Peptides against a protein of PDB entry 8HF1. Designs and how they scored, part 1

No score or structure here was measured in a lab: all are predicted.

Target 1, 320 residues: chain A of PDB entry 8HF1
Amino acid sequence: NVMLYATKPTEVMVSFPHQEQVLTVTRLISAEIEKFYVSLDLMNIGVQPIRRSKSLQCLRDPSKKSFVKQLFNDFLYQMKEYGIYAASIAIISLIVEFDIKRRQAETLSVKLMHRTALTLCEKIRHLLVQKLQDMTYDDDDDNVNTEEVIMNFSTPKVQRFLMSLKVSFADKDPKDICCLVFVERRYTCKCIYGLLLNYIQSTPELRNVLTPQFMVGRNNISPDFESVLERKWQKSAIQQFRDGNANLMICSSVLEEGIDVQACNHVFILDPVKTFNMYVQSKGRARTTEAKFVLFTADKEREKTIQQIYQYRKAHNDIA
Unless a header shows other numbers, all headers, positions and changes below count from the first letter of the chain.
Peptide ipSAE is a variant of ipSAE made for these designs: the mean of its two directions, with the distance scale d0 fixed at 1.0 Angstrom where the peptide's residues are scored. Compare it only between designs on the same protein; published cut-offs may not carry over.
The geometry check fails a fold that doesn't show the stated peptide or that is severely misdrawn somewhere.

## One batch from the design tools (peptide; made by RFdiffusion4, then SolubleMPNN)

Design b1_p8_1_s1 (from b1_p8_1, 3 letters changed)
Fold by OpenDDE base, seed 2:
Structure b1_p8_1_s1 (fold): chain B 320 residues (1-320), chain A 8 residues (1-8)
Amino acid sequence: as target 1 above (320 residues)
Amino acid sequence: ETYPRVEL
C-alpha cells in the first residue's frame, strides 16, 4: 500500500517553453496519414470473423482498421509530444507491428491493408531520417544518433528531461541511481527507451552510468493477446531493475497493478499528472532520504500545475 | 547547463 509511506521526496517542477515547432515535415506526415485514413475507409476488407476470446470481458474492436488508425494516432501523438527524433524511433515500432500483422493476415484484403500501412510507415521513416540528416554537414556521417541531433529534434519537454538526467546523473556511481520515468502511453515507453539508449550512448558523462529498461502495463483486454515475447520482456526488465542490472525504468501506469519495484531516489513524470492516484503512486516510489520527484510543465501551464500539485499534496496529507 | 527548476 503506497499511501502508508510518509515519504517526503523533494518535489521539483521543471519548466519548458511552449514552442510549437511547426516543422514542414510534421505537417506533411500528418497530411499523409489523413490521406491514408481516407484510403483505409475505402478499403473493402470483408466481414472479419469475430474471434470470441474465451475471456468474455473485452471485445477487441473487430475492426482491424481501428487498430491501424490507433497505431498511427499514437505515432502522431508521439511526434507532437516528444519530437521528430522520438518519432523516428516510434515509426520503427509501427513497421514491426504492421509486418507481423501482414504475415498473420488470414485474407489477401487484410494482408494488402497492412502492406499499405507498412508502405506509409516506410515513407514516414524516410521523411523523418532525411530531416534528421539535414543537420549533419558531412554527408559521410550517417549517424543521426548524436547528442546534438537528439536534442535539436526533441520537443522542449524532452530537452529539459534529457538535461535533467545529465545534470542529475553525470559521472555518478550506477549503484547510487534508482530512477523511474513515468509516461502516459504504452507506446511512449519503448519510444523514450530507444531515445534514451541513443542519448546515453552519445553522452560520455552518462555512458556506463545509466542502464535503462522499459515496461508497459499489461493489456487489460486479455493476456492471450499479449505476445509471449512482450510478457518475457516485461518479466526480464523488472528482474534486471530489481537486480540492479538496470537503474532507470520507464513505465506507463504499471505500478498501479501492484508491481513492487525497489525504493527509488529519482522519479520523473514526463507527462502531465492527470489523477490524484497517479500522483500518490508515482511519488510513493521516491523513498530514499534525498529522493526527488520531478515534474515537467509548459511555462504557460506552470501556475495551473503548481495549484494542482498543492491540491494533491493537501488531499494526500488529509488521508495519511 | 542550467534549466529552470523550482522546488514545490
Scores: peptide ipSAE 0.440, ipTM 0.895, DockQ to the pose 0.072
Fold by OpenDDE base, seed 5:
Structure b1_p8_1_s1 (fold): chain B 320 residues (1-320), chain A 8 residues (1-8)
Amino acid sequence: as target 1 above (320 residues)
Amino acid sequence: ETYPRVEL
């Protein structure tokens, strides 16, 4: 019960400029996805056998057009919120998912739908990688993973997050670090994990300091949809973090699901805190002496964020 | 590098 612990971490707000992505590539990608949605709507996938899964599971049927659209909408959100570099990692997750669904397709029409989605993902990947390469003199894909490219093609939010990590952890002893990074969406955990792996590897001051992991909450909708691989990964990731073999954990709503993680000295909230429960649960993990709870806000939302945090703090103190 | 930070 995290509410019972009077955790008084230092609460820090980091502001970032609100920049709308003016990049031509993002507009092109969005337009290609919209064209694909028109094509997708015209596809006849037939009547899928209603597996006797409750009405909510029917909306998340991976064989349905809605699931395909969800993955692309989730990708578009990541591209918008985290930038082109994060999008180049995020698209790989779509490629993997659509290739799995293509192989698992029980009908030719569903197989073709996932194949078309996969073809679009490969096109998007090439557009993203090509744009990252505009800053590189070498056509080698490996050169896009530099600190400079990561920073330049990240949103101001992600830039401030990476700067905050560098300032907070440069040349520190790995054992003295227990860091949580909260994100709103489960798919963002893997995207930010991939970004952090590359950033840490490209940043000498962090390379031997931070070992990231990610944890996605259990799919409460059906344990049958969690791959054996994902379940093994989650168990391994949390164990590595408990054992100190990983010192930075990227997570979403996982802490609401009763997964106990150790007391942390740093908690970063990369996405807006939308609920009191999220505030209390995430802040309640910053339990060590001198623990920091770091929020990120757009400059335009700064005052609104401050007021919301003060309201949550007041409400927390009235219950504690 | 400096980033704008405020203690709340």
Scores: peptide ipSAE 0.448, ipTM 0.897, DockQ to the pose 0.073
Fold by OpenDDE base, seed 1:
Structure b1_p8_1_s1 (fold): chain B 320 residues (1-320), chain A 8 residues (1-8)
Amino acid sequence: as target 1 above (320 residues)
Amino acid sequence: ETYPRVEL
């Protein structure tokens, strides 16, 4: 049990400025999603036949509208928490999901709903890409995947995370790195993975040092083809990380329970630590000599976060 | 580049 292991990593807090100012493009995208929700609520989809498939998820929404809203709400969260560059990657995941659901649609009304959601996702993608291109002075280089574009269109939290990776891993031997990055949400794993691939490729000091991988939570009990591919991906990703073919793993907090991964020398918590279990399970992965456990906090929440970590440390020491 | 970092 990870809770019974007295891990003593160096605990580090990285502060970032709280950005209150929302970009005009972010406000426009939010307003377009809100307008879409009004239209979605007015759509007559009819009663969907309850498939007797053992997956609890197919039973939750007979209209499938809640799933559509969930994906857009997760996108809005990622855009707010990670910035518009991360949002440009996150929107592609929505496009893929809605295209799968559109193709699997049993009715014309459900097919039309997913088509309308796709049309909105493409509009959002164009608005994001156009805003990323505003920094390209040269009309000829459509490459929005530069270090400068990634940094300038990321939130201060993501900027400090990327800087922390560069400082921690520049010019190191890849074999000496075993890094975990914890995020709260499942879809954030893939979003931050895509961001890291582009950042590492644009950062010479990291290009041959960090090999990222991501792992998505086993939340899909549905025996669909997607769940089989996802299970294969998870097994492959974990195996690559165990074999040292990947040295940075992005995982959601839902995975803290039951991942058998090696002892890591770095653990980054990109999102707020919300529970004692999250603290103990994530910190319990930083088990090597001189292991680092790195937290990110907004400057305004620094004191509250420090006090919460001290409470968790005390509670952990009382059990260990 | 320097960023605010504190050991806890």
Scores: peptide ipSAE 0.438, ipTM 0.896, DockQ to the pose 0.072
Fold by OpenDDE base, seed 3:
Structure b1_p8_1_s1 (fold): chain B 320 residues (1-320), chain A 8 residues (1-8)
Amino acid sequence: as target 1 above (320 residues)
Amino acid sequence: ETYPRVEL
């Protein structure tokens, strides 16, 4: 009986200094969003029609105001956790969404609400871009997408992540790379994807080595809210990763939904592992020989993270 | 103002 010891992936924990200091621009943006919430609460948009989903569950369509607040709260999370550079990409997704909602508005009051949100997003975009330009010495080189700008305007967590990618993959053969990057939130997938595209283009050692793609989980709310475009894009992204046309996939905890991705040699967990299921499912993708499972933790949370991972390892060995 | 640079 050759016990096929399933080759356990090498677990690596990368620490980063906790960012205590809030940049002045981040405080200004947060204050503008808070002022907007006060104005939004005063807006009369009328009674919202209850959309009956075809599923017998009366999913209360989130109020149009609650959806606006959700998008800005998700943006504030991206800015806090990943930094100004990631926020400059994240704000574009809000601009696109609010412009769509503005065009789809059935009433003048709802159209005005989405217009006001869009105007705030444009103001935030200008504040972010202007801040990224503070490092460009030459007024003529509008190129805010350098490795230096990305690193200086990313949180210590994102800096450690990018450094870990560079060390792991510099000058490697693209065919030998199958990398997953797990993030907690669906909106993080898109902003980290945009950040990685710009970082790879600015980093010669990663050019033609890493080809990123992203995938977002199916909307837990209903398949009916997932656009046909999003579904087509997700299928295409997964297929590109299966075919080797992409070798790095950014995903939210979508693996719970039974999305079959190939066995990977690298798995990065960018955000804290909050559940046993996330630990097992993400680690379970690092199945190749010499596979690495890389965790990121703030120094202040290091001991708590070690204890939590120890408990998850124990629980996993008790069920295996 | 930038974020603190993390050393390798």
Scores: peptide ipSAE 0.606, ipTM 0.953, DockQ to the pose 0.772

Design b1_p8_1_s2 (from b1_p8_1 with S1E S8L)
Fold by OpenDDE base, seed 3:
Structure b1_p8_1_s2 (fold): chain B 320 residues (1-320), chain A 8 residues (1-8)
Amino acid sequence: as target 1 above (320 residues)
Amino acid sequence: ETYPRVSL
């Protein structure tokens, strides 16, 4: 009886220095968002009608103000965790969302609220782009997407992630690569996708090697609130990854929703592993021979992370 | 001002 021990993926832990320094531009942007929240709380937008979802769960449709605050709070998280280069991409998603909501506004007061949010997003975009240009001699927007600018304006975590991709995949055959990148938040998928597109385009060793896609988990609130466009995008992205037209997939919580992707040879966990389920599900995708499961940890959290992963590994071995 | 550069 040859017990086919399922080849367990090689676990790799990559450390990065904790980001203690907050850039002046990041403080300015945070202060502008806080001032905007004070103004937003004073806005009279009237009573919002409770939309009854057809499903019997009265999901409290978040107040239009609460949704605006959520988007800016998610932006502040992206800026803090991934840096100002990632934030310059993340702000575009807010601009698009607030412009859509401004056009769909049923009242002048709601239209004005979304317009004020949009005006703040444009101000933030200008502050971010101007800061990225500090390393460019030419005021041309095209010069801000260099490998050097991306690295200098990304957090130590993102720098280590990009370096790990370059070391792992430089000059490899695209067919030999099946890579997953797990992130915690839905909005991080789009932000890191845009960052990776620019990084790959600016890195000769990766241009013809990595073809990224992204997939966000279904809206926990209801499948009915997923736009037809988002559902089409997810289906197309999964299909491209299955067909080998994409070889790197950025995911948030997707595996908990029963989305089956092929066995991968690389799994990167960009954000902290917060749950045993996340550990098992993400690690369970690294199923090829010599598969790697790569974790990132801040140096200050290294010992705590090691202990947590040891507990998850033990618990997984006791169930398997 | 930039983020600290990390070496491999």
Scores: peptide ipSAE 0.624, ipTM 0.958, DockQ to the pose 0.743
Fold by OpenDDE base, seed 2:
Structure b1_p8_1_s2 (fold): chain B 320 residues (1-320), chain A 8 residues (1-8)
Amino acid sequence: as target 1 above (320 residues)
Amino acid sequence: ETYPRVSL
């Protein structure tokens, strides 16, 4: 009987100050999206013909308006939770998606709807970039990707996360690092990935130490709606992480689907742990003797978070 | 106007 002493990872809770200040640009962007929703509700896009082969998407959103609102709601969430810098990356994903949908539009009215959404995204991008430039003397886009700009335009949560990465991994051997970062939402994976690429590139102590990758959960929607590119990306990303060509993986709920990812020495939970399964699955990836399981909590939510994690620990020990 | 800087 090899008692696999599953060395329980060291659980660390990192507190961050609650973000009380909403930046003026964030309010302006939110108001522009709200105005756009009113305009979107007034748009007559007609009844889309229910083609049998696309039946599930047509059944979920026959108007294609709910999908547009979902993307902007996910953007608003990212801007609120991660900050202006993360939002400047997140908006690019919306631009790409709306341009694809505009090109794939079967009707002029649907094409116009996606064009209007795209025009709003370009306006939002300009407002975000202009705000990032407030700390730069030069209008050069490369100057907005400094450690200082990233930190000043990231929420206290993201700042604590980046500081925790710097402290944990500065000047370490890349081979000694196997890190997972869990986020709640699919689109957050790309946003935090882009933020980390720029942060690592701007931080000398992390250059050539951290090689990030991201993985998005399979859409529970049929394989027909998952881009062939997204499926190829997921397979490549997992393989790079398995082969050690990437040592930090950003993922949303994906490891619950039984994707075998190697034993990690660091697991960061950037977003609140909402379920016992998420707690067990994410913690169960931290398997090395020195493994760390790091949680982030707002100071105002600290006691509630401690109680919730204590309940999950108790429940896990009662099953094990 | 920036976010509050967190200390280590």
Scores: peptide ipSAE 0.630, ipTM 0.960, DockQ to the pose 0.727
Fold by OpenDDE base, seed 4:
Structure b1_p8_1_s2 (fold): chain B 320 residues (1-320), chain A 8 residues (1-8)
Amino acid sequence: as target 1 above (320 residues)
Amino acid sequence: ETYPRVSL
């Protein structure tokens, strides 16, 4: 029970300006997804027979349309919260998932649905990449991975996060670094991981300093429905972080699942702390007084965030 | 069109 450790890390709150401006490309992408939802609702996929051997998701959605909408809704969230650059990485995960589902389709109608979703993902990818290229003189895809492009196509929250990493870890010994980055959603772990790989590779002060990994929480779905690949990846990522081969771990609700992660010198909370359990569990990984517990808040939400964190701190001190 | 650049 992580609640029993009176951890006194240095709590830091980093403010960022709220992004009110919606980029024209994000509006276009949102409108294309909305048009796709209308077309998806009109698709006759038929009632799929409930096979006992299919994922619990096939039991919940016989049409498989809700799963398609869920992936695009998670993409729209990532594009809004993290920006165009993170969205260009997030869309690749959708392309991979829809291509797998297209190949696994038992019916022509389901195959066509996943093909239509895949075609939309490719269109979105082209719109995102073309937008990243607006700052490059060369049409080469490799030029979109610069520090400048990443910063200019990331939300103020992500910019403040990347700057906080650079200031915290520039030219340090990689052995002295043990960092956790908490995000709300499982899919965010992958896109922030890809963003960090490119940012670290484009930032000389970080190239040989930070080695990121990501850990996706177990689906509350039976371990029989987790891909053998995801379970192997999760075990390998945890082991690399324990062995010091990775010194930055991006994770979601992993601490609720009983995954033992070592004590860390830095804990970054990239997304809002929505629950007391998330506050206690994440803070409980920063065990020393020298450890930093860093929270990010929009300026417009700053007062509300301060009050909420004060309440959580008080409640934690009354139990500890 | 880009996001506003934030200073430290």
Scores: peptide ipSAE 0.626, ipTM 0.960, DockQ to the pose 0.744
Fold by OpenDDE base, seed 5:
Structure b1_p8_1_s2 (fold): chain B 320 residues (1-320), chain A 8 residues (1-8)
Amino acid sequence: as target 1 above (320 residues)
Amino acid sequence: ETYPRVSL
């Protein structure tokens, strides 16, 4: 009996320089959000009627102000971690969400609150797009979605990720690719998906090679807060990836939610591995003979990351 | 003003 030793994936760690420099536009956007929070705290939105069917979240934020702040805080995180280009995509998700909430508002005061948030998002979008256009010399419909614009307005982390994809998949047969990309936050899935669509379209050697999809983790607090649209998207995206119509899947904690994803030949961990469970589950998807498990780390966090991965690897070998 | 370009 030749024990087919389950071929352990090749573990690769990609380092990138820590981004300490804050772009002037990023600082301006942060200051506009802070001013908005002061204004938001002064808004009288009244006591919202307690509907009996309101989940525990609606009990935690009777004013619905904390949800507005959460979306802007998630945007600020994405802008910091992934850069201005990714932020220009991330802001669209906020615009869509606040427009939905504005239309669903039961009171004029709540409608006005979401309208004010939406107006700020449009201002932020214009500041971001204007900054992307600073590299385009022509006054015309200059495609801000070029490889050069994407790379210059992405953090060193995202640049290293995109370069790693290009080197790994340039001119390959799409059928030979099964790639997972893990991110920490659910909103990052949509942001990195939009970035990858534009990057693949601007990169000839990846055109018709990579077809990305994304999975947003279920909102653990209530399936009633999952829009019918998000649930339909998740089912379609998973099916496309199973059928081979998509060969790159961006996901968050989806594996903890019992979504069965196929065995892959590439697994990228874009964000820090924070739990042993995430390490085992994500690594456990890299099951092909030549499978690669790629981690990204800032140079400043390199030694800490090495020690953490060593501990996880040891613990995994002790239980296997 | 852009992010620093990284090499492979």
Scores: peptide ipSAE 0.624, ipTM 0.960, DockQ to the pose 0.758

Design b1_p8_1_s3 (from b1_p8_1, 3 letters changed)
Fold by OpenDDE base, seed 1:
Structure b1_p8_1_s3 (fold): chain B 320 residues (1-320), chain A 8 residues (1-8)
Amino acid sequence: as target 1 above (320 residues)
Amino acid sequence: ETYPRVLP
C-alpha cells in the first residue's frame, strides 16, 4: 500500500571511492573460512531426524552444513562491504548463533560441527581485534571503539555514511530527527547498529543527538522461526521509535508492507537499490519535500546508478 | 594497513 503517495523527497546521491585494496587480514580470514569449508564437507554428521517443528530451512538442510556456510558467507559479505570494524561486530553474532546451535545439538557429531565453527569464529574475532589494536599506541587504552579506529577500519562506503550522519545531525535537536537507514540484508542491521552505537558514543556531536535502534524484517519462510526474541525486539524497537526514544532506525529492505513506521525526514540507503519495490518502499517513508532520500554509490558505478534511479523515478511517476 | 580515508 505504500505506492499511493507520490512522495517528492529531495533525492541526494553520495559518491564514495571504489575500494580496490584488500587488507591482508581479510585474505587470511577468507582462507581460514575456505579451509573450514573443506573440513566441514568431510564431516560425517549422519542423517538428522526430521523434527516436524523445524523450519522449512532445517528441512531443506538435513546436514545443517548449508546453514553454517550461509552464516560464514554472510560474514564474508559484511567484512567485504562494510570493513574490518563491522566484521568485528558481525563475528559476535556468529559466535552467539553457533553457541546456541551447539547447545541445541541432538547428536555429538552436530555438536562437534558447531563447536568447530565456534572455534573458527573465536580465531577470526582475535584476528580482527588484533588488527583494530594496530592503531592503539597505549597498551592501557584497549578501546578499539574510537572514531578514528572506526573510520580507518571501515570501507569508503561506511566512512561516507558516517560522515553524512555527522554532517546531517551534528548538534541538532533529537526531537527533530526521524532517520531510517536501509540495508539489503537482515544480518547487516545488527552489525551496523553495533557500529553506530560505538560511533555515536565516540563522536561528541552525536552522543546526545542520535539514539539508534534496529529492526529485522519478518522471515517470509516461517513466521514461527522468528525467534520470540526477534519479535519482542522488533516490537520494542518500533515502539521506542514511535515514542521518540529512538530517532534512527536501521531496517532491512524486507520491510514487510505491514511495519507502520512513521514518516521520516531522513532516509539513507546504505546498500545498492536492486529493485523498483525497494526504491518505492524506502522513498515512500520520506513523505515531505524537506525530507532527504540519500543514496550511496561507488564512483565507478555512478553513471549506472544514476540511470537506474532515473528509470525507477520515471516508473514511479507513471504509476502515481 | 587501513582502508583509504575518504575526504569530506
Scores: peptide ipSAE 0.608, ipTM 0.958, DockQ to the pose 0.755
Fold by OpenDDE base, seed 5:
Structure b1_p8_1_s3 (fold): chain B 320 residues (1-320), chain A 8 residues (1-8)
Amino acid sequence: as target 1 above (320 residues)
Amino acid sequence: ETYPRVLP
């Protein structure tokens, strides 16, 4: 009986310097969002009748203001965690969402609220694009998507991630690559996907090597807000990854929800591992003989991260 | 003003 010992993936920890410095443009954007929250709290949008659907007590904020604040808070997180370049992509998702909500508004007051949010998003977009153009002599939008601009306007975490991808996959056969990238938040999947598309297109060694896709976890709070488009996108993205038409998949908590993906040779954990379940499930996807499981940590949090991963590794070995 | 560049 050859016990095929399931080859445990090689665990790698990549450190990056902690980002303490906040760029002037990031402070300006944060201050504009804070001013907008004060204005938003003063807006009278009327009391909407609470449709008590009996079954799903989705705490729909009857004011719809909390949803607007949630989207801007998620944007502020993306800008802080991934940088100005990722924020320039993330703001487009807010623009699309607020334009949809503006068109679907049943009242003039709600329509005006979403219009004001949209106007702020356009101002933020202009501030971000103008800052990306500081490195370009030409006003051409295509010049902001260079490897140099992406690297200079990304946080040390994202820079180290992109460097790790380039070193791992430069000039390789696309068929030999099956890569997962785990992120904490649903919205991060979309902005990192857009960033990777531009980075791959600007990096000759990765052109025709990496074909990215993304998967967004189910919104546990309201399946009714999953657009039919997002569900179709998920199904198509999973199928492309299964068929080998995509070889890099960005995902959040999607694997906790029972989405079956193939065995991979690379698993990157871009954000901190917060749960034992996330550790086991993500690591359990790295099943090839030479599989790598790569963790990213700030230098300041390195010791705490090492201890946490050691505890998870021990607990996993005691159950297996 | 840019982020600090991480060296390879």
Scores: peptide ipSAE 0.600, ipTM 0.956, DockQ to the pose 0.738
Fold by OpenDDE base, seed 3:
Order: C-alpha cells, then sequence, then structure tokens
Structure b1_p8_1_s3 (fold): chain B 320 residues (1-320), chain A 8 residues (1-8)
C-alpha cells in the first residue's frame, strides 16, 4: 500500500514592519471624506423606492447614501492597508462607479449627491497623483509608474509582497508558474491587479514572466446585481487562467463560491487569515509537489499569527 | 514623505 501522502504545501510566513507612520496626504484625504460624510447626512435625497427583487427575499436595497459611504470606506481601507500608490488606482474605480450612478440617477437630488461624491474623488485623485509626482523630476504622468515610486508609496506589507514575487518568479518560465493571490475584499482584487500590472511592466525580470488576472467573488447579495460586464469579465479571467494565458490570479473568497481553479504551485495570502475556512480552502489550492503557501504578517502580530496558524493546522489535521 | 523601505 503506497500511501500517496498528499504532498502538503510548504508553509512560509513572511514578516513586515508595522506601518505606524500616517502620511500627511492620507490624513488630509481622510479629513475630506469625513467632512463629506457630514454634508452627505444633511442632503435631502427623498424616500428611495424599495425595488422588489424577483426573488422573494426583500433584499433591502442599501440606501443610496449607505452605498456612497461604503465605497469611500472601502477606499480608506485600501489606502490604509496598501498605501498611496494602490489608493491612486482604487480612486479610479470610485470615479467610474459614481459617474455611472450619476447618469442613472432618477432624481436631481440623487444626481447632485453622486456629482458631489465624484467631485471629491477627483480632488482625492489629484492629491494622490501630486504626491506620487514628488519623486519625479518631470510633471509627466507616465513617470509615476516606476518600480521605485511603487515601492516608496506602498505599505511595508505590499513592499514585502512585491519583493516575494520578484524573488519567487524572476526570470522563470511562465509555463511553470501557477500563482494565486488571496485578498479579503473585492475592491482589493482590482486595486492589486492594477498595481501588479504597473509593477510587472516596470520590473524587467518579471516582464513576460507574470501575466496577472483578477477575479472578484460573486456578489453574496444577489447574482442579479452583478453586472453582465462583471460576469463576462470573471468568466474570461478564469478561462485565461485555465488556458495558461494568465499565470497569476488575484482573488477574494473565490473558493467559497465553488469556482474551481486549477492546482497551483504558489498561493500568497496578502491579508490576514481570519477564518479556518479561508485557511483550508486557500491552502488546498497549493497542490503541486513543490507548492508554497505564503502568509504575510506584521512583526507586532507575528506571535499571534503563528499561534492562530498552528491552531488551524491542528484542526485541519484532526479532520483530514 | 514616503513609506519606510523594507529591506530585503
Amino acid sequence: as target 1 above (320 residues)
Amino acid sequence: ETYPRVLP
């Protein structure tokens, strides 16, 4: 009886220094969003009609104000966790969303609300881009996407992640790479995807080696709220990854939704592992003989993270 | 002001 011991992936924990310093621009942006929330609460947008979803679950259509606050809160999270460079990409997604909502507005008051949000996003974009230009001699927008600018305007976590990618994949054959990057939030997938595109383009050793894609989990609320474009994008991104046209996939919660991705040789967990299910599911994708499962932890949280991962590993071995 | 650079 050759017990085919399923080769357990090698677990690697990468530490990064905790970011205590809050940049002045980040404080300014946070204060502008807080001022906007005060103004938003004072806006009279009228009573919103309850849209009956065709499914008998009265999905409380989140108040149009609550949705605006959610997008800015998600942006603030991206800026805090990933840094100014990532925030400069994340703000574009808000601009696009608020412009769509502004055009779709059924009332002048709702149109004005989305216009005010959009104006704030443009101000934030300007503040972020201006800050990225502090390292460039030329005011040309093209000069802000260098490896140096990306690294200097990314949090220590993101810097360690990018360094780990460079060390892991520099000058490798693209065919030998099947990499997953797990993030907690949907909006992080697109933000980190944009960051990786620029980083790979600016890093010669990764050019033509890494081809990233991103996949956002299905909307837990209703597949009916998922745009036809988002569904087409997800299907295309998964297919490109299956066909080997992409070899790095950024994903959030994809495994809970039954999206089967091929066995990978690298799995990166960029955000803290908060649940046992996340640990088991993400680790369960690292199935090749030499598969690596890479975790990132702040130095201050290192001991707590080690203990938590040990508990998850023990619990997994007791069930398996 | 930039973020602290992480050493290799």
Scores: peptide ipSAE 0.603, ipTM 0.956, DockQ to the pose 0.745
Fold by OpenDDE base, seed 4:
Structure b1_p8_1_s3 (fold): chain B 320 residues (1-320), chain A 8 residues (1-8)
Amino acid sequence: as target 1 above (320 residues)
Amino acid sequence: ETYPRVLP
């Protein structure tokens, strides 16, 4: 059941120019991943015993190859939607995950598969970092985290988002801020979190104003140690946001899982609103008329987005 | 080669 809230936040639509140009480095990385998929399909990793996980009949692909492809596909999505700077953070998460999977590998063939994936991630990381350094005079990795580098290597959508944060929160009291940022994918939460940490640290007007956290949806896939740590981290992040020790929370479809988050005065929808449920649940966190519900749209899709949001608003008002 | 800068 969708909880419908009779909320009347101020709805704001922010437009950004559509990014038609694909950067040369992005094409190179995509081509390296495609070559890796061909190689991965040729790898004989043997038939893995179907471990019947008790709870989810999701047939773990006995090859584990589908999971490797999913991580790289999610990386490619983040690189496309958020840009090279966000991709440089996203690739670190893949490196960590493939190193864990490599160490946990029960067979030499699976160990080799994860090692090959890890080597590709390291190559991609070097290509991304080298590209971020094109704007730095010093070969020092710390110089790539400036406001200028972040803005120049982020998509127009991310640039408008960061500008909207700066305009909304510059020199405000941290206690007066309760902000949600909704993204479509769980992996984007961590990527945008890392980007925001660096942006806030590089932006004096925000450094002591915004304290970000992120929530990832429950990974029901494995009762393994990773899922316990992830659940502990989620509980800690939610508690920090409730206590006001964090005032900006990045989340995906977490509202569907019954996580009780307080009412917020700002709700940013960074990705397109694909469902009526997402519209109602995210808008339902902005409960006052002074609260802002901010949507982002490409200029090319502006009319379609306006029509879609109007339909959702009408449907919400007919039920409320 | 960078992304186009969005104007304020």
Scores: peptide ipSAE 0.606, ipTM 0.958, DockQ to the pose 0.743

